# Peptides against a protein of PDB entry 4N7V, part 195

Target 1, 222 residues: chain A of PDB entry 4N7V
Amino acid sequence: TLRSITSPLVAHRLKPIRQKTKKAVVSILDSEEVCVELVKEYASQEYVKEVLQISSDGNTITIYYPNGGRGFPLADRPPSPTDNISRYSFDNLPEKYWRKYQYASRFVQLVRSKSPKITYFTRYAKCILMENSPGADFEVWFYDGVKIHKTEDFIQVIEKTGKSYTLKSESEVNSLKEEIKMYMDHANEGHRICLALESIISEEERKTRSAPFFPIIIGRKP

## One batch from the design tools (peptide; made by RFdiffusion4, then SolubleMPNN)

Design b2_p29_2_s4 (from b2_p29_2, 8 letters changed)
Fold by OpenDDE base, seed 1:
Structure b2_p29_2_s4 (fold): chain B 222 residues (1-222), chain A 29 residues (1-29)
Amino acid sequence: as target 1 above (222 residues)
Amino acid sequence: DFDIPEQEEERSILSDEELQKYLEKVLKE
């Protein structure tokens, strides 16, 4: 099943973005829908031959073939749907479209990992909790130039000198120089606070059912 | 009026590296 290889993509709260590759253009629209435009070149012109339009919650996929499948010239936005439109639920999506959906999902997940959900300014750093899940990325930009990037899989450290290294285990973290441990301790504290705030704010958001509370900014840059 | 010849679709329509480079440029600003 499609569900066994990916979950429904979630594009809520993401800003519009459009990325062109050689074979496709992937977009998050103002409506927070996700579009995959399959691009082909003919006579030195690029055309969109197929479009997958995915709802913001990932559960509905609309597929259409511009200009009766002959293609429509590539523009700055997806072409309008034609009269021949197929609509599928996530669980009923034909297997031939699974790969395209998966790439859309990867794109959205990557965008989420770079989209601030909570920005928290401390005395020493700008901390950013991202939108991706599970295990949201967490970045700490210290005002003195040190940078720490935490993912579910690793921690990247960039020192003042510009030296960069990646930590993949707790043992490596424990083996850090004392000076670097201080930065890591601060980063971890900021991370804890952001996660706590995320939980509290999400609960309040659920109760009020109002406009999204995220993204939020807490504190001020010194 | 025009027709686009049929062509086999590639398995990899997106590159994580390409996506990363793009996002580093656009979303980090």
Scores: peptide ipSAE 0.024, ipTM 0.620, DockQ to the pose 0.021
Fold by OpenDDE base, seed 3:
Structure b2_p29_2_s4 (fold): chain B 222 residues (1-222), chain A 29 residues (1-29)
Amino acid sequence: as target 1 above (222 residues)
Amino acid sequence: DFDIPEQEEERSILSDEELQKYLEKVLKE
């Protein structure tokens, strides 16, 4: 099943973006829908042959073939769905489209990992909790130049000297120099606070059922 | 009006590594 290889993508709160590659253009629209345009070059012109339009919650996929499958000239936005539109739920998506959906999902996940959800300014650093889930990326930019980037898979440290290294286990974290441990401790505290705030704010957002509360900024830029 | 030949089955759209590089470039990080 598609679910066995990916979960429905989530594009809520993401800013519009359009990324062109050799074979495809992937976009997050103003509507927070995600579009994958399959591109073919013919006579020095690029044409869109197929479009997957995915809802912001990833559960609905609309597929169409522009200009009756003959292709539509590539533009600055996806062509409008007009010809032979098919609509699928996530669980009913034909297997032939799974790879394309997975591509869209990966794109969205990467964008989410770079999209601030909570920005928290501490005395020593700018802390940023990102939108990706589970295990949101967390970045700490210390005002003195040290940077810590936490992901679900690793922790990257950039020291004042510019020296960079990656930690992949708790043992490696515990073996850090005392000076670096101080930064790590601060980063961990900021992370804890951001996670706590995310939980509280999300609950209030659910209760209020109004406009999104995120992204949010806490504290002042120095 | 024009007709574009049918696309061949693509082997890949973009690798994860390539996608990451493009995103980093586009997002100016």
Scores: peptide ipSAE 0.027, ipTM 0.665, DockQ to the pose 0.019
Fold by OpenDDE base, seed 4:
Structure b2_p29_2_s4 (fold): chain B 222 residues (1-222), chain A 29 residues (1-29)
Amino acid sequence: as target 1 above (222 residues)
Amino acid sequence: DFDIPEQEEERSILSDEELQKYLEKVLKE
């Protein structure tokens, strides 16, 4: 099943973006829907032959073939749906479209990993909790030039000199120089606070049917 | 009006690495 290889994508709160490649264009629309346009070249012109439009919650996939399947010239936005429209739920998506959905999902997940959910300014750093899940990316930009990037899989450290290295285990973290440990401690504290705030804010958001609370900025740059 | 010939689907659309590099430039943090 599709569910066995990927979860429904989540594009909520993501800003519109359009990424063109040779073979496809993937977009997050202003509506927070995700579109995959399959592009083919003919006579030195690019055409959209197929479009997958995925709902913001990833559960509904609308597929259409522009211009009756003849294709539509590539533009700055997906072509409008035609009469040849198929609608699928996530669990009923034909297998032939799974790869394209996966591509959209990966794109969205990557965008989420670069999309601030909580920005927290401390005395020493700008801390950013991202939108991706599970295990949201967390970045700390120290004002003195040190950078720490935490993911579910690793911690990347960029020192003042620009030297960078990746830590993949707790033992490696424990082997850090004392100076770097201080940065790590601060980063971890900022991370803890952001996670706590996320929980509290999310709960309040759930209690209200108002506009999303996120993204949010806590504090200001000194 | 035009009619584009059918072409075979290609295996790879974009690598995650390429996409990541692009996003690092485009998305402001």
Scores: peptide ipSAE 0.026, ipTM 0.651, DockQ to the pose 0.021; fails the geometry check
Fold by OpenDDE base, seed 5:
Structure b2_p29_2_s4 (fold): chain B 222 residues (1-222), chain A 29 residues (1-29)
Amino acid sequence: as target 1 above (222 residues)
Amino acid sequence: DFDIPEQEEERSILSDEELQKYLEKVLKE
């Protein structure tokens, strides 16, 4: 099943974006829907031959073939759906489209990993908890130039000199220079605070059933 | 009105590396 390969993508709260590759254009629309435009080149012109439009919650996939399947010139936005439209639920999506959906999902996940959910300004750094899940990315931009990027898989450190390295284990973290450990300690504290706030705010959001509370900004840059 | 001949579908639609690089640039600027 498709579900065994990927979960439904979640594009809620994501800002519109359009990324062109050689073979496809992937977009998040103002509606928070995700579009995958399959692009083919003919006579030095790019055409959209197929479009997958995925709902913001990932559960509905609309597939259409622009211009009766003949293709539509690539533009700055996806072509409008025509009368030749197929609509599927996530669980009923034909296998031939699974890979394309997976690409969309990966794209959305990457966007989420770069989309601030909570921005927290401390005395020393700008801390950002991202939208991706599980294990949201957490970035700390120290005002003195040090940067720390935490993911589920690793911690990347960029020192003032521009030297960068990746830590993949607690042992490596413990082996850091004391000066870097201070930055890491601050980053970890900021991370803890952001996670705590995320939990509290999410609970309030659930109770009120109001408009989204995220993204939020806490504090101000000194 | 035009008709584009069918072409072979490529295996890879997106490059994760390209996506990541693009996102880092676009979302932070």
Scores: peptide ipSAE 0.024, ipTM 0.591, DockQ to the pose 0.021; fails the geometry check

Design b2_p29_3_s1 (from b2_p29_3, 13 letters changed)
Fold by OpenDDE base, seed 1:
Structure b2_p29_3_s1 (fold): chain B 222 residues (1-222), chain A 29 residues (1-29)
Amino acid sequence: as target 1 above (222 residues)
Amino acid sequence: EFVIEMQEFDVELTERVKKLIEEFFKKLE
């Protein structure tokens, strides 16, 4: 099943973006829908031959073939759907489209990993919790130039000198110099606070049932 | 038929996307 290889993509709260590759263009629209345009080149002109338009919650996939399958010239936005439209649920998507959906999903997840959900300014750093899940990325930009990037898989440290290294195990984290540990301690505290705030804000958001509270900025840069 | 090849570890695509996102969504914050 498609579910065995990917979960429905989640594009809620993501800002519009358009990324061109050789054979496709992937976009997040103003509507927070995700579009995959399949592109072919004829006589030095690029044409969109197929479009997958995926709902913001990833559960509905609309597929159409522009200009009756003849293709539509590539533009700065996806071509409008025609009458030749197929609509599928995530669990009913034909296997022939699974790779294209997976492409969209991976793109969205990458965008989420770089999309601020909570920005928190401390006395020493700008802390950012990202939108991706599970295990949202967390970045700390210290005002003195030190940078820490935490993911589910690793921690990247960039020192004042520009020296960069990656930590992939608890052992490596425990072996840090004391001076770097101070930055890590601050980063961890900021991370804890952001996670706590995310929980609290999400609960209030659920109760209010209004417009999304995220992204949110807490504090101000000194 | 179109074949879209993107793996989770596609460095080239990932870096391009990261740069774009950082420019528009993070650096402008």
Scores: peptide ipSAE 0.029, ipTM 0.636, DockQ to the pose 0.030
Fold by OpenDDE base, seed 4:
Structure b2_p29_3_s1 (fold): chain B 222 residues (1-222), chain A 29 residues (1-29)
Amino acid sequence: as target 1 above (222 residues)
Amino acid sequence: EFVIEMQEFDVELTERVKKLIEEFFKKLE
């Protein structure tokens, strides 16, 4: 099943973006829908032959073939759906479209990993909790130049000199130089605070059912 | 809206693509 290889993509709160490749263009629209345009080149002109339009929650996929299947010249936005429209749920998506959906999903996940959900300015750093899940990325940009990037899989440290290394275990973290541990401690505290605030804000957001509370900025750069 | 040009359609995003995306979003921060 598609679900066995990927979860429904989540594009909520993502800013519009358009990514062109040789074979396709993937877009996040103002509506937070995701479009995959399949591109074919003919006579030095690129045409969109097929479009997958995926809902912001990833659960609905609308597939259409522009210009009656003849293709539509590639433009700065997906062509409007007009001809041969099919609508599928995530669980009913034909296998032939799984790779395209998977690409869209991974692209969205990457974008989410770079999209601030909570920006928290501390005395020493700009902390950013990202939108991706599970295990949202957390970046700390210290004002003195040190950078820490936490993911579900690793922690990357960039020192003032530009020296970069990756930590993948608690043992490696415990083996850090004392100076770096201080940065790590601060990063961890900022992370804890962001997670706590995310929980509180999300709960209030759920109760009010108003416009999204995220992204949010807490504090200001000194 | 911003457009980033990539070489290939790849489900497994290359490090190059990741860096391009990262650079873009860093500028927006």
Scores: peptide ipSAE 0.024, ipTM 0.589, DockQ to the pose 0.065
Fold by OpenDDE base, seed 5:
Structure b2_p29_3_s1 (fold): chain B 222 residues (1-222), chain A 29 residues (1-29)
Amino acid sequence: as target 1 above (222 residues)
Amino acid sequence: EFVIEMQEFDVELTERVKKLIEEFFKKLE
């Protein structure tokens, strides 16, 4: 099943974006829907031959072939759906489209990893908890130039000098210089606070069922 | 091959996206 290889993508709260390659264009729309445009080139003109339009919650996939499959000239936005439209639920998506859906899902996850959910200003740093899940990315931008980027897989440190290195194990973290450990301690504290706030805010959001509380900014830059 | 049309990603995200695209769409014919 598709579910065995990926979960429904979640594009809620993401800002619009459009990224192009030779063979495809992926977009997050103002509606928070995700579009994958399959591009073909004919006589130096690019045409959109197929479009997958995925709902913001990832559960509905609308597929259409512009201009009866002849293609529509590539533009600054996906072509409008034609009369030849197929609509599928996530669990009923034909296997032939699974790879394209998976691409869209992974793209959304990448975007989410750079989309602030909680921004928390401390005395020393701007802390950002991102939208991706599970294991949301967490970035700390210290005002003195040090940067720490935590992901589920690694911790990247950028020192004041611009020296950058990646830590992939607890032992490597423990081997850090004392000066860097101070930054790491602050980052970890900020991370803990953001996670706690996320939990509290999410619970209140669930109770109120009002407009989304996220993204949220806590504190101000000194 | 990767171009930013609407807004820019940082270098890290761009490279990750590039890799993703290569992985999933290189076989399109």
Scores: peptide ipSAE 0.026, ipTM 0.606, DockQ to the pose 0.057
Fold by OpenDDE base, seed 2:
Structure b2_p29_3_s1 (fold): chain B 222 residues (1-222), chain A 29 residues (1-29)
Amino acid sequence: as target 1 above (222 residues)
Amino acid sequence: EFVIEMQEFDVELTERVKKLIEEFFKKLE
């Protein structure tokens, strides 16, 4: 099943974006829907031959073929759906479309990893917890120029001099210079606080059933 | 080629993200 290889994509709270490649254009719309446009070139003109439009919660996929399959000239936005549209749920999506859905999902997850969910200003740094899940990316921008980027797979450090390196194991983290460990300790504390705030805020959202609280900014730059 | 309307995008990693997207989608038929 599709569910065994990927979860429904989640595009809630993401800002509009459009990325063109040679064979496709992927977009997040103002509606927070995700579109994959399949592009073909004829006589030096690009045409959209197929569109997958995925709902913001990833559970509904609408597929259509512009101009009865003849294609629509590539523009600054996806073409509008035609009369001959097919609509599928996530669990009923034909296998022939699974790869294209995975492409959309990976794109959304990548955008989420660069989309702030919580911004927290400390005395020494701007801390940012991103939207991707599980294991959200966490970035720390120290006011003196040091930068730390944490993911599930690695920690990237950029020192004041501009020297950068990546840590991929606990052993490498433990072998850091004492000066860098101080920055890492501060980053880890900020990370813990952001995770705690995320939990508290999410619980309040559930209780109040109000408009979403995220993204949120805590504090201000000194 | 690339349109983004997010203010809080990391400048240092932006090109990396673009490259990752391009590498992933270039095989799409």
Scores: peptide ipSAE 0.027, ipTM 0.607, DockQ to the pose 0.041

Design b2_p29_3_s2 (from b2_p29_3, 14 letters changed)
Fold by OpenDDE base, seed 4:
Structure b2_p29_3_s2 (fold): chain B 222 residues (1-222), chain A 29 residues (1-29)
Amino acid sequence: as target 1 above (222 residues)
Amino acid sequence: MFEIEMFEFDVENSKRVKELIEEFFKKLE
């Protein structure tokens, strides 16, 4: 099943973006829907032959073939839906479209990993909790130039000199020199605070059900 | 708009995409 390969993509709160590759263009629209345009080149001209329009919650996939299947010239936005539109739920998506959905999903995941959900300014750093899940990325940009990037899989440290290294275990973290440990401690504290705020704000958002509370910014750069 | 020569994601491609996305969002902040 498709679900065994990927979960429904989540594009809520993501800013519009358009990425072109040789074979496809993937977009996040103002509506937070995701579009995959399948591109084919003829005589040095690019045409959109197929479009997958995926709802912001990933559960509905609308597929259409522009210009009656003849293709529509590639433009700065997806072509408008045409006749013979097919609509599928995530669990009923034909297998022939799974690769394209997976591409969209992975793209959205990457975008989410770089999309601020909570920005928190401390005395020493700009901390950012990202939108991706599970295990949201967390970035800390210290004002003195040190950078820490936490993911579900690793922690990357970039020192003032530009020296970069990756930590993948607690033992490696514990082996850090004291100077770097201070940065790590601050990063971890900022991370804890952001997670706590996310929980509290999400709960209030759920209760209110008015407009999205995220992204939020806590504090200001000194 | 980002222009890259990829369709399927692998580790290296993902890194490149992340770099591009990071640059994109940085200039918006």
Scores: peptide ipSAE 0.019, ipTM 0.560, DockQ to the pose 0.048
Fold by OpenDDE base, seed 5:
Structure b2_p29_3_s2 (fold): chain B 222 residues (1-222), chain A 29 residues (1-29)
Amino acid sequence: as target 1 above (222 residues)
Amino acid sequence: MFEIEMFEFDVENSKRVKELIEEFFKKLE
């Protein structure tokens, strides 16, 4: 099943973006829907031959073939759906479209990893918890130039000098110089706070059922 | 067609896409 390969993409709270590659254009629309445009080139002109439009919650996929399958010239936005439209639920999506859905999902996840969910200003740094899940990315931008980027897989450190390195194990973290450990300690504290706040805010959001609380900014830059 | 696209996206364009996304969203902060 598709579900065994990927979960429904989640594009809620994401800002619009359009990314072109050689054979496709992927977009997050103002509506927070996700579009994958499959592109072919004819006589130096790019045409959209197929479009997958995925709902913001990833559960509904609308597929259409612009201009009766002849293609529509690539523009700055996806072509409007034609009369030849197929609509599928996530669990009923034909297998032939699974890879395209995965493409959209990966893109969305990438966008989410760079989309602030919680921004927390401390005395020393701007801390940002991102939207991706599970294991949301966490970035700390220290005002003195040090940067720490935590992901589920690694921790990247950029020192004042511009020296950059990646830590992939706890042992490597423990081997850091004391000066860097201070930054790491601050980053970890900020991370803990953001996670705690996320939990609290999410719970209140669930209870209130109002407009989304996220993204949220806590504190202010000194 | 799409398989090639997936390859390009994951291998060749991943870094660039991340950079573009980062630049885009950091400007909105």
Scores: peptide ipSAE 0.023, ipTM 0.593, DockQ to the pose 0.029; fails the geometry check
Fold by OpenDDE base, seed 2:
Structure b2_p29_3_s2 (fold): chain B 222 residues (1-222), chain A 29 residues (1-29)
Amino acid sequence: as target 1 above (222 residues)
Amino acid sequence: MFEIEMFEFDVENSKRVKELIEEFFKKLE
């Protein structure tokens, strides 16, 4: 099943974006829906032959073939749906479309990993917890130029000199110079605080059933 | 041709995101 390969994509709270590749254009719309436009070139003109429009919660997929399958000239937005429209649920999506759905899902996850959910300013750094899940990315931009990027898989460090390296195990973290450990300790504290705030804010959202509280900014740059 | 639209973010992060997207999806094509 598709579910055994990937979960439904989640595009809530993401800003609109449109990215062109050689064979496709992927977009997040103002409605927070995700569109994959399949592109073909004829006589030096690009045409959209197929469109997958996925709901913001990833559970509904609408597929259509612009201009009766002849294709519609590539423009600055997806073409409007035509009469030949198919609608599927996530669990009923034909296997022939699974790869294209995964394409959209991976794009959304990448955007989420670069979309701030919580921004927290400390005395020494700008800390950012991202939207991706599980194991959200966490970035720390120290005002003196040091940068730390934490993911589920690794920690990247950029020193003042511009020297960059990646840590993939606890042993490597423990082998850091004391100077770098101080930055890491601050980053970890900021991370802990952001995770705590995320939990508290999410609980309040559930109780009030109001508009989303995220993204949120805590404090300001000194 | 059309202009690529990016989400509102600082210039540095927007550029990095674009590069990552292009690199990632180039491998899938």
Scores: peptide ipSAE 0.026, ipTM 0.575, DockQ to the pose 0.044
Fold by OpenDDE base, seed 1:
Structure b2_p29_3_s2 (fold): chain B 222 residues (1-222), chain A 29 residues (1-29)
Amino acid sequence: as target 1 above (222 residues)
Amino acid sequence: MFEIEMFEFDVENSKRVKELIEEFFKKLE
């Protein structure tokens, strides 16, 4: 099943972006839909031969072939769907499209991991909780140059000198120099606060049933 | 001071996203 490979992508709250590669263009639209344009070159012109348009919740996939499969010249946005469109649910997507969906999913997840959900300015650092899940990335940019990046898999530290290293176990974290532990303590506190705020804000968002509250900025750089 | 600003997006992070995406998908070609 497709679910055994990936979960439905989630593009809610993401800002529009368009990224071109040799064989494809992937986009997040203003509507928060995700488009994968499959590109072919003919006579020194690039054409879009196939488009996968995925809903913001990842559960609906619309597939169409511009100009009856002849292709549409590549432009600054996906070509509009016209005739001969197919619509699938996530669980009913034909296997031939699974790889392309996975491509879109990985793109969205990458964008989410670098898209601020909560920005929190402390006395010492700019803290950022990202949109990705499960286990959102958390970045701390200290004003003195130290940087800490936390993910589900590792913690990356960049010291004032530019020296960088990655921690992948608790033992490595416990072996940090005391001076670095001070930064880590601050980062962890900022992380705790951001997670708490996320919970509180999400609850209020649920109650109001209005437009999304995120992304949000709390405080400002001193 | 505790100020809340909604619907703000960090432009610098947006630029970083584009760079990282380019690097990531080059490996898939």
Scores: peptide ipSAE 0.029, ipTM 0.614, DockQ to the pose 0.023

